# Designs tried in a protein design run: peptides against a protein of PDB entry 7AE7. Part 247

Target 1, 321 residues: chain A of PDB entry 7AE7
Amino acid sequence: KVYKDLREFLEVLEQEGQLIRVKEEVNPEPDIAAAGRAAANLGKNQPAVFFEKIKGYKYSVVTNVHGSWQNHALMLGLDKNTSTKDQFYELNRRWDKFPVPPNVVKREAAPCKENVIDKDINLFEILPLYRINEQDGGFYISKASVVTADPEYPDDFNKLNVGTYRIQVKDRDRVGIQALAMHDIAVQLEKAEAENKPLPIAITIGNNPLVTFMASTPVGYNQNEYEFVGALQDGVPMDIVKSDLYDHLYVPAGSEVVLEGHIIPRVRTVEGPFGEFPGSYSGARLQCEVKIDRITHRTNPIFENLYLGIPWTEIDYLMAL

## One batch from the design tools (peptide; made by RFdiffusion4, then SolubleMPNN)

Design b2_p26_2_s4 (from b2_p26_2, 12 letters changed)
Fold by OpenDDE base, seed 5:
Parts: structure tokens; sequence; C-alpha cells
Structure b2_p26_2_s4 (fold): chain B 321 residues (1-321), chain A 26 residues (1-26)
């Protein structure tokens, strides 16, 4: 099985008994994190948790989507009971199919383009934001696939980067992003900042599960994550669409939400603290700041966010392979 | 040195209870 979007994957998870649907209204805090922790504590067959109704918000949240070996097997289109060993062998077999170029679809064919917000941007109206852990310094978008390009070679598709970064919501139209020196985004940002120019960015939320997986998997600077997604789909290309603001940025066609904007050059603001994957807080630091300039989203967008805490949680499964 | 502290576990509230009930019913 290959998935075009998050919704097709959630349907399969539900059919396979790997998704719990919470239909009653919940509080964003602490109920979402509490349910994520409860799911993680099952030790095996950990389900995704889908919250249909969140107090104070219009839209839904799903968490723990990658939170088990069963969900990981299903992501690969395998039987949910496929052993970790066999999943690893299959992953390696498919990895050798790289590159599998994506399909570029027309704007009108891309579900992520169903709705547009280009004025009075307020992230809280689109995303049911919450603290993942009680001591978090704010609301985090922890499972976004962030798209950037090399500003010197914007048309070089091999240098198009899709990565996962720690993102804190700072204001209605501002987010902090942690771009570490070891990340490809930091190389691209350095080039932009040398000329005191903004770095174009698209922050994509709620994707095909293999996009999220590849965004969390280190690849070479001259390797495109979308071409690996096609490889991991056993040679089936994924669908991408051109961003609205930038000709050189492409986003997954099926994204639930796309935040288009720019990293402000040479600006650093306080970000954190946040609970990191080892079960510890990294503290507050100065980090880059993104201005959101445009949002595109599916009708009734699902906010996919990571559950993380004391291991083993969803992030541990994402990084285990 | 940046202060690293342990996670606080989220308290078991409504959504966790609802999840447990669903698991027990399966």
Amino acid sequence: as target 1 above (321 residues)
Amino acid sequence: SFRTGPYTEAPDYKAAEALKEKILAA
C-alpha cells in the first residue's frame, strides 16, 4: 500500500486497529499529552491517537502516528506484524531504488491548496496548539517537514532540503526554528545571511507518513528527500506541488497545512525550553525566527504533532532506523 | 552550562481515561 496523504494512512491505521479515535471534547492541556503517554505506555501495538474535538479550537489533532513498530510496518505498506528485522531489510532493499523522482502536480490538483490565508494570519485559528509537556516554554510544532533550497542554486532540485526541526510558536505569524550547524538548512541560511537576505521556507504539517520519516532521516546535501520517498514507496513517485510564494520550493501535494514564509536574516530570539527526546529539557536559547507570509491548507485540516517524553515514544521509533 | 531537567510526565486526565476504556473494550 502507498499513501497519497496523512488521511489515507490514518484510515489504514484505523482499519488495522492501530488508531484510537477520541470523539468526546478534550482539553488541549493536559489531555493530549496524557493520552499520548498512555498510548506509549502500552509497550506494544501503540496506536495513533486522534482527537476529534479540542476545547477552544475548530480542528482536530492526531499524535503518536509513528509511535510503534506496527505503525512503522503499515507506513511501509507491510503487514502490521512484520518483524523489525524484516522491516529493516525491506527498507534497505527499497533504499537502493533511489532516486525515484516525484510527480509535479498542478495547483488545482493539490489538496494542500484548497484554502488560502494571505492576510491577518493567525496560527491559532488553523492549528490546535498546545504544550506537549508541562514545562515547555510554549507551543511546539514538532512533526513538520520543512522545505528550503540553496539560495545560490535555487533551481538545483538535488539541493532542495526537507527536514524536521524544532519549531516554537512565537506569535500569530511568527515561529522560532532551531537550525543547528549540522543541518542542511544551516548551510542554506548561512548563504542567505551572508548577503543579509531572507531564506525562503515552507513548513509543511500533516504529510504522507514516508515524507515525515524521510524528513527525520539524514541524507546527503545533494540528495532530495522526495526521491527517497519514491524509493521507499517501492518505486511509486510521490506527488509534490510548487509553493505559492516561491518558484523553487515544492511541497507535498497532500499536506494538511503549509506555512510559507521566510527566515529573518541575522535575527535571533529566545526559544524554549522544550522537552527533548532523551526525556530532558535543553533550556532556552537564541534561535532563528520565521515570518509566516501565507498559509495554504486542506478543508478541516488535521494537526499532526509528535508525542515525545521518556523513551520509548514516537520520536524514538522515527530515529531507530 | 545549560540546565537540562527531566520531563514531567503528563497527568492522567480525561483523554488518557478514555483511551484506557477503549483499550479495555477491545
Scores: peptide ipSAE 0.058, ipTM 0.669, DockQ to the pose 0.107
Fold by OpenDDE base, seed 4:
Structure b2_p26_2_s4 (fold): chain B 321 residues (1-321), chain A 26 residues (1-26)
Amino acid sequence: as target 1 above (321 residues)
Amino acid sequence: SFRTGPYTEAPDYKAAEALKEKILAA
């Protein structure tokens, strides 16, 4: 089984008994985090948790999508009871199919383009934002696949980077992003900042589960994560579409939300604290700042976000393979 | 050295008990 988008995966999770639908209105805090922790604490068969109604917001949240070995098996299109060993074997078998180039679809064929916001941008109108843990210094987007390119080689598709980074919401149209020196985005940002230029960026939320998986998996600087997604789909190409602002940035065609903008050159702002994957808070530090210039989104966009805390949580499963 | 503060245990909020019960019953 191959998934075009998050919605197809959520449907399968629900059919397989790996998704809990919460139909009653919940508070963003603490209910989402509490549910994420409760799901993680099951120890096995940890379901995704889908919140249909969130107080003060228009749209839904889903969490713990990758939060179990069963969900990982289903992500690979395997039986949910496939052993971790067999999942690893199958992953490695498929990895050897790299590269599988993605299909570039027309704008009109991309669900992520159904709606556009190009003025009066307010992230809170599109994303039901909340603190993942009570002591977080703000609202985080924790499961975005962030697309950037090499500013020196913008047309080199092999240098297109799709990564997962810690993103703190700073304002209606601004986010902080943690770009560590070991990340490909940091290399690209360094090149842009050397010339005092903005780095184009697309922050994509609610993707094909293999996109999210590959965005959390380190690959070579000259390797494209989308070509690995095709490999992990057993040779079926994924669908991508050009960003609206940048011809050289491609986003998953099925993304629930795409935040297009730029990293502001040579600006650093306070980010954190944030509850990290070991179950410890990282202190506040200076991080990069992104200006959001355009949003595209599916109708009734689903905000996919993860819960993280004391292991094991969703992030541990994303990093385990 | 970034001083990492102690992580507080997972949120155990009374307001979310019904959600926890639903998840644990699944």
Scores: peptide ipSAE 0.040, ipTM 0.686, DockQ to the pose 0.155
Fold by OpenDDE base, seed 2:
Structure b2_p26_2_s4 (fold): chain B 321 residues (1-321), chain A 26 residues (1-26)
Amino acid sequence: as target 1 above (321 residues)
Amino acid sequence: SFRTGPYTEAPDYKAAEALKEKILAA
C-alpha cells in the first residue's frame, strides 16, 4: 500500500485498529498531551489519537501517528505485525531504489491548494495550537517537513532540503526555527545571510507519513528527500507541487497546511524552553525568525503534531530506523 | 533563566484515563 497523503494513512490506521477517534470536545491543554502520553505508555500497539473537536478551535488534531512499530509497518505498507527486523530489511531493500524522482502535479490537482490565505494571517485560525508539555515556553509545531533550497543553486533539485526542525509560534504570522549548524538548512541560511537576503521557506504540516519519516532522516546535502520517498514507496513516485510564492520550492501535493514565507536575515529572537526528546527541557536561546507570507491548506485541515517526552515516544520511533 | 528541569510527566488526567480505556478496548 502507498499513501498519497496523511488522510489515506489515517484511514488505514483506523481500519487496522491503530487509530483512536475522540469525538467529544477536548481542551487543547492538557488533554492532547495527556492522551499522547497515555498512548505512549501502552508500550505496544500504540495508536494514533485523532481529536475531532478542540475547544476554542475550528479544526482537528492528530498525534502519535508514528508512535509504534505497528504504525511504522503500516507506513511501509506491510502487515502491522511485521517484525522490526523484517521492517528494517524491507526499508534497506527499498532504499537501494534511490533515486525515484517525484511527479510534479499541476496546482489544480494538489489538495494543499484548496484554500489560500494571503492577508491578515493568523496561525491560530488554521492550527489548533497547544503546549505539548506543561513547561514549554509556547506553542510548537513539532512535525513539520520544512522545505528550503540552496540560494546559490536554487534550481538544483538535488540541493532541495526537506527537514524537520523545532518550530515555536512567535506571533500570528511569525515562527521561530531552530537551524543548527549540522543541518542543511543552516548551510543555506548562512549563504543567504552573507548577502543579507531572506531565505525562502515552506513549512509543510500533515504529510504522507514517508515524507515525515524522510524529513526526520539525515541524507546527503546533494540528495533530495522526495527521491527517497519514492524509493521507500517501492518505486512509486510521490506527488509534489510548486509553492505559490517561489518557483524553486516544491511541497507535497497532499499537505494539510503549507506555510510559505522567509527566514528574516540576521534576526534572532528568544525561543524556548521546550521539552526535548530525552525528557529534558532545553533552555531559551536566540533562534531564527520566519515571517509567514502565505498559507495554503486543505478544507478542514488536520494539524498533525508530535508527542514527545520521556522515552519511548513517537520521536523515538521516527529516529529508530 | 529557564533552568533545565526534569521532565514533568503529563499528569494522569481523567481524560487520559478515559482515553486509555478507549485505547485498550480497541
Scores: peptide ipSAE 0.025, ipTM 0.695, DockQ to the pose 0.116
Fold by OpenDDE base, seed 1:
Structure b2_p26_2_s4 (fold): chain B 321 residues (1-321), chain A 26 residues (1-26)
Amino acid sequence: as target 1 above (321 residues)
Amino acid sequence: SFRTGPYTEAPDYKAAEALKEKILAA
């Protein structure tokens, strides 16, 4: 089975008994994080947790979407009880199908384009933001697939990078992003900053689960994550759409929210602390800053975010295979 | 070196317990 978007995957998770719907209003803190940790602590059959109502916000949150081997099997379109070994073998079999080029769909066919915000941008109006752990230095977007390109080769689709990075919300229209030297985004940013130019960026939230998986999986600098998504879909291309601001950036057609903007060149601001995947806080550090210039989103967008802490949590499942 | 330290797990609030009950009942 192939999923076009997060919603199709959530429907399957719910059908398979791997999603819990919380219909009562919750507090963004600590309830979402507490539920994420509680779900992780089940040890097996860990469900996604869908919060329909968050106090102070209009939209929903889903967490722990990739937070189990069962959810991972379902992501691959396998039986939820498929062994980790068999999942690994199937993943590797499909990996060899790379490259499977994506389909570029028209703007009008892309669900992520249903709504546009191009002025008075306020992330808090679109995303039910919260601290993932109590001592986080702010609100974090932890499960975004971030799209950037090589500024020297913007038309080289093979250099289009889709990665997962720690993103702290800094203001209504600004986020801090952790671009470490080991990330392809850091190479691209270095090139842009050498010329004192902004780096175009699209931060995509709530994707096809294989996009999120591939964005969390290191690939070669000259390999496109979308072409691996098609491979992992057993040869079925995924759908992408051109970003609104940049001709060279393509986003998943089914994204719940797309934050389009730019990394401000040669600017570093304090980001963190953040509770990291080993169950330890990283200290505050100077990080890049992104200005959000445009938002596109689905009607009633779902904020997909992960809890992370002492293993095993959702991030460990994303990184395990 | 950035200050790194252990952090506490998210506390089991009533919402988390209720969720756990829902998870176990499913």
Scores: peptide ipSAE 0.061, ipTM 0.725, DockQ to the pose 0.088

Design b2_p26_3_s1 (from b2_p26_3, 14 letters changed)
Fold by OpenDDE base, seed 2:
Structure b2_p26_3_s1 (fold): chain B 321 residues (1-321), chain A 26 residues (1-26)
Amino acid sequence: as target 1 above (321 residues)
Amino acid sequence: MAKRFELPEPNTDYDTTPIEERNKAL
């Protein structure tokens, strides 16, 4: 099976008994993180956890979407009991289909364009933000697929980068982003900052599970993650759409939320600490700052966020393939 | 025609630390 969006995947997870639906109103803290930890304790077949109602917020949260080998098998459209070995065999077989170019859809055909916010931007109205860990220095968006381009070659689709980065909410319309020197975004940012120019960015939340997987998988600087998603879909192209602000940035057509904006050149602000692992915090650092200029979102957007738990985190599964 | 978004003007109030030093601190 191929998935167009997160919703089609969540439907399959629920049908396969790999999603728990919490219908009762929860407090964003500590209940979301506590329920995620409780779900992780259900054994090796860890389900996704979907929170329908969060106190003080309008929209839903889902966590632990990639948090098991069963969920990874289902992501590939395999039987949930497919062995890790057979999942790796199928991944390698599909990887050889690269490149599979994405299908560029019209704006009116893209679910991520159903609603627009271009003034009075407030991230807290769109995302049910919470601290993942008690000692976190703020609210994190930890499972976004971040789209950037090479500012020297903005029309080179092979240099379009889709990556996963640590993102701290700083204000109603500001986020900090951790762009480490080993990330392709750091090369692109260095070029923009050399000219004192903003770097265009689209932060996409709640994607097709293979987009989230590929955004977490290192590829070459001249390789497009969307062309790998098509390969991992066994040769079926994924659907992308132009961003509203930038002709050269393309986002997944099915994204739940798209934050469009720019990295402010040569500005660094305090970000962190963040509990990357339970009991392990990265220190506070000076990190890049993004101004959010436009939001597009699906009606009743689902905030997909990372689960962090012991002994295996969701990131361990995303990086283990 | 959706009005093409123009990028903001270049930042004039910025960190004077060399880019190479900032990139090492990331």
Scores: peptide ipSAE 0.025, ipTM 0.632, DockQ to the pose 0.022
Fold by OpenDDE base, seed 1:
Structure b2_p26_3_s1 (fold): chain B 321 residues (1-321), chain A 26 residues (1-26)
Amino acid sequence: as target 1 above (321 residues)
Amino acid sequence: MAKRFELPEPNTDYDTTPIEERNKAL
């Protein structure tokens, strides 16, 4: 089975008993993180947790989407009881199908384009933001697939990078991004900053689960994560759409939310602390700042965010494959 | 040797004006 978007995957998770739906209104804090921890305590069969109603917000949150081997099996379109060994075997078999070029769909065919916000941007109106950990220095977008390109080769689709980075919400229309020197985004940013130019960026939230998986998987600088998604879909291309602001950036057609903007050149602001692991906080650092210039989103967008709880965390599953 | 990512000199030419001030200038 192949999934076009997060919603098709969540439907399967629910059908397979791998999603808990919380219908009661919850407080953003501490209830989201607490319910995630409670779900992690269910043992090996950790479900996703879908929060329909969050106090003070209009939209929903889902956490722990990749939080179990059963969810990973289902992501690969396998039986939920597929052994880890057989999942790895199938992953490797499909990896050899790279590259599988994506389909570029028209703007009108892309669900991520259903709604547009181009003025008075307020991330808090679109995303039910909460502290993942009690001591976090702010609200984090921790499971976004961030799209950037090489500013010297903007038309080279092979240099289009889709990565996962720590993103702190800084203001209504600003986020801090942790672009580490080992990330492809840092190479691209270095080139932009050398010329004192903004780096175009699209921060995509709530994707096809294989997009999120590939965005967390290191690939070569001249390899496109979307072409690996097609490989992992057993040769079925994924659907992408051109960003609204940039001709050279492509986003998943099915994204729940797309934050389009730019990394401000040669600006660094305080970001963090963030609880990367239970009881381990990465300190506050000077990190890049993104200005959000445009939002596109699906109607009733689902905020997919990372669950950080007792090991095995969702990160452990995303990095273990 | 990983090139030590040196922070570039601050961009003094970038418009960092808060949105509330930008909206007053329009």
Scores: peptide ipSAE 0.030, ipTM 0.408, DockQ to the pose 0.019; fails the geometry check
Fold by OpenDDE base, seed 3:
Structure b2_p26_3_s1 (fold): chain B 321 residues (1-321), chain A 26 residues (1-26)
Amino acid sequence: as target 1 above (321 residues)
Amino acid sequence: MAKRFELPEPNTDYDTTPIEERNKAL
């Protein structure tokens, strides 16, 4: 089974009993984090948690989408009871199908292009932002697939990077991004900053679950994560679309929200702290700042965000393979 | 020499009509 987007995956999770739907209006804090913790306490079969209504916001949140081995099996289009061993064997078998080039769809065929915001950008109008952890230094977008390219080789699709990075909301139209030296984005940013040039960026939220998986999985600098998504789809290409601002950046056609903008060259602002692991906070650091210049989104966009509850975090499953 | 990317002017030459509205016209 192959999924075009997050919504098709959430439907399967719900059918398989791997999604809890919260229909009552919740407070962003503490209810989202509390409900996530309650779901994690259900044992090894941790469901995703979908919040239909959030006080003060228009749109929904989903958390813990990758938060179990059952959800991981379903992501691969396997039976939810597929053993971790058999999931690993199937993952490796499919990995050998790389590269599977994506389909480039037209703008009018891409659900992420249903709505556009190009003025008066306010992230709080499109994303139900909340503190994930009580001690977080702000609101985080923790499960985005961030698209950047090599500024020296902008037309080299193999150097198009899709990665997961810690993103703090700084203002209505600004985010801080943690680009560590080990990340491909940091190599690309260094090249841009050497010439005092902005780095084009697309921050994509609410994706096909294999896009999120691959964005969290280190690959070679000259390997495209979308071509691995096609491999992990057992040879079915994924659909991508050109970004609105940049001809060289492609985003998943089914993304719930796409934040298009640029990393401001040679600017560093205070970011953090963030509770990356339960009871462990990465301290405040000087990090890069992104200006958001355009948003595209699906109608009634779902904000997919990371669940960081005890005992097994969603990160543990995303990094375990 | 690889042509180093410069931030282009934002592409604004596209149809912004919602997909749902386009699909009703087909």
Scores: peptide ipSAE 0.018, ipTM 0.408, DockQ to the pose 0.019; fails the geometry check
Fold by OpenDDE base, seed 4:
Structure b2_p26_3_s1 (fold): chain B 321 residues (1-321), chain A 26 residues (1-26)
Amino acid sequence: as target 1 above (321 residues)
Amino acid sequence: MAKRFELPEPNTDYDTTPIEERNKAL
């Protein structure tokens, strides 16, 4: 099976008994993280956890979407009981189909364009933000697929980068982003900052699970993650749409939320600490800052966020391949 | 039958500062 969006995947997870729906109102802290820990304690068949109602927020959260080998098998459109070995063989077989170019859809056909916010931007009105760990230095967006381009070659689709980065919410319309020198985004940012120019960015949240997977998978600088998504869909192209602010940035057509903006050139602000792993906090560092200039979102957007808890964490499944 | 997820008892030891005030301290 191929998924157009997160919602189609969540439906399959629920049908397969790999999603727990929490219908009662929860506190964003600590109930979301506590529920994730409880789900992880259910053993090897860790379900996603979908929170329908969060106190003080309008929209829902889902966590632990990639949090098990069963969920990973289902992401590949395999039987949930497919062995890790057979999942690996199938992944490699599909990888050899690269490149599978995405379909560019019209704006009117893209669910991520259902609603627009271009004034009085407040991330807290759209995303049910919470601290994942008690000692976190703020609210994190941890499963975003971040889209950037080479500012020297903005029309080179092969240099379009879709990556996963640690994103701390700084203000209503600002986020910190951890761009490490080893990441393709850091190369692109260096080029923009050399000219003291903003780097255009689209932070996409709640994607097709293969987009999230590929955004977390290192690829070559001249390889497009969307073309790998098509390969991992066994040769079925994924649907992308132009960003509203930038003709050269393409976002997944089915994204729940798209934060469009720019990395502010030559600005660094304190980011962290963040509890990336149990018992290990990455220290506070000076990191890049993004201004959010526009939001597009699906009606009743689902905030997909990373589950962090007892190993195996959702990160372990995203990085174990 | 989906096992009814029982949320663990809520940890009451968390920062109750409004999100808007937390963001001003950044």
Scores: peptide ipSAE 0.033, ipTM 0.338, DockQ to the pose 0.093

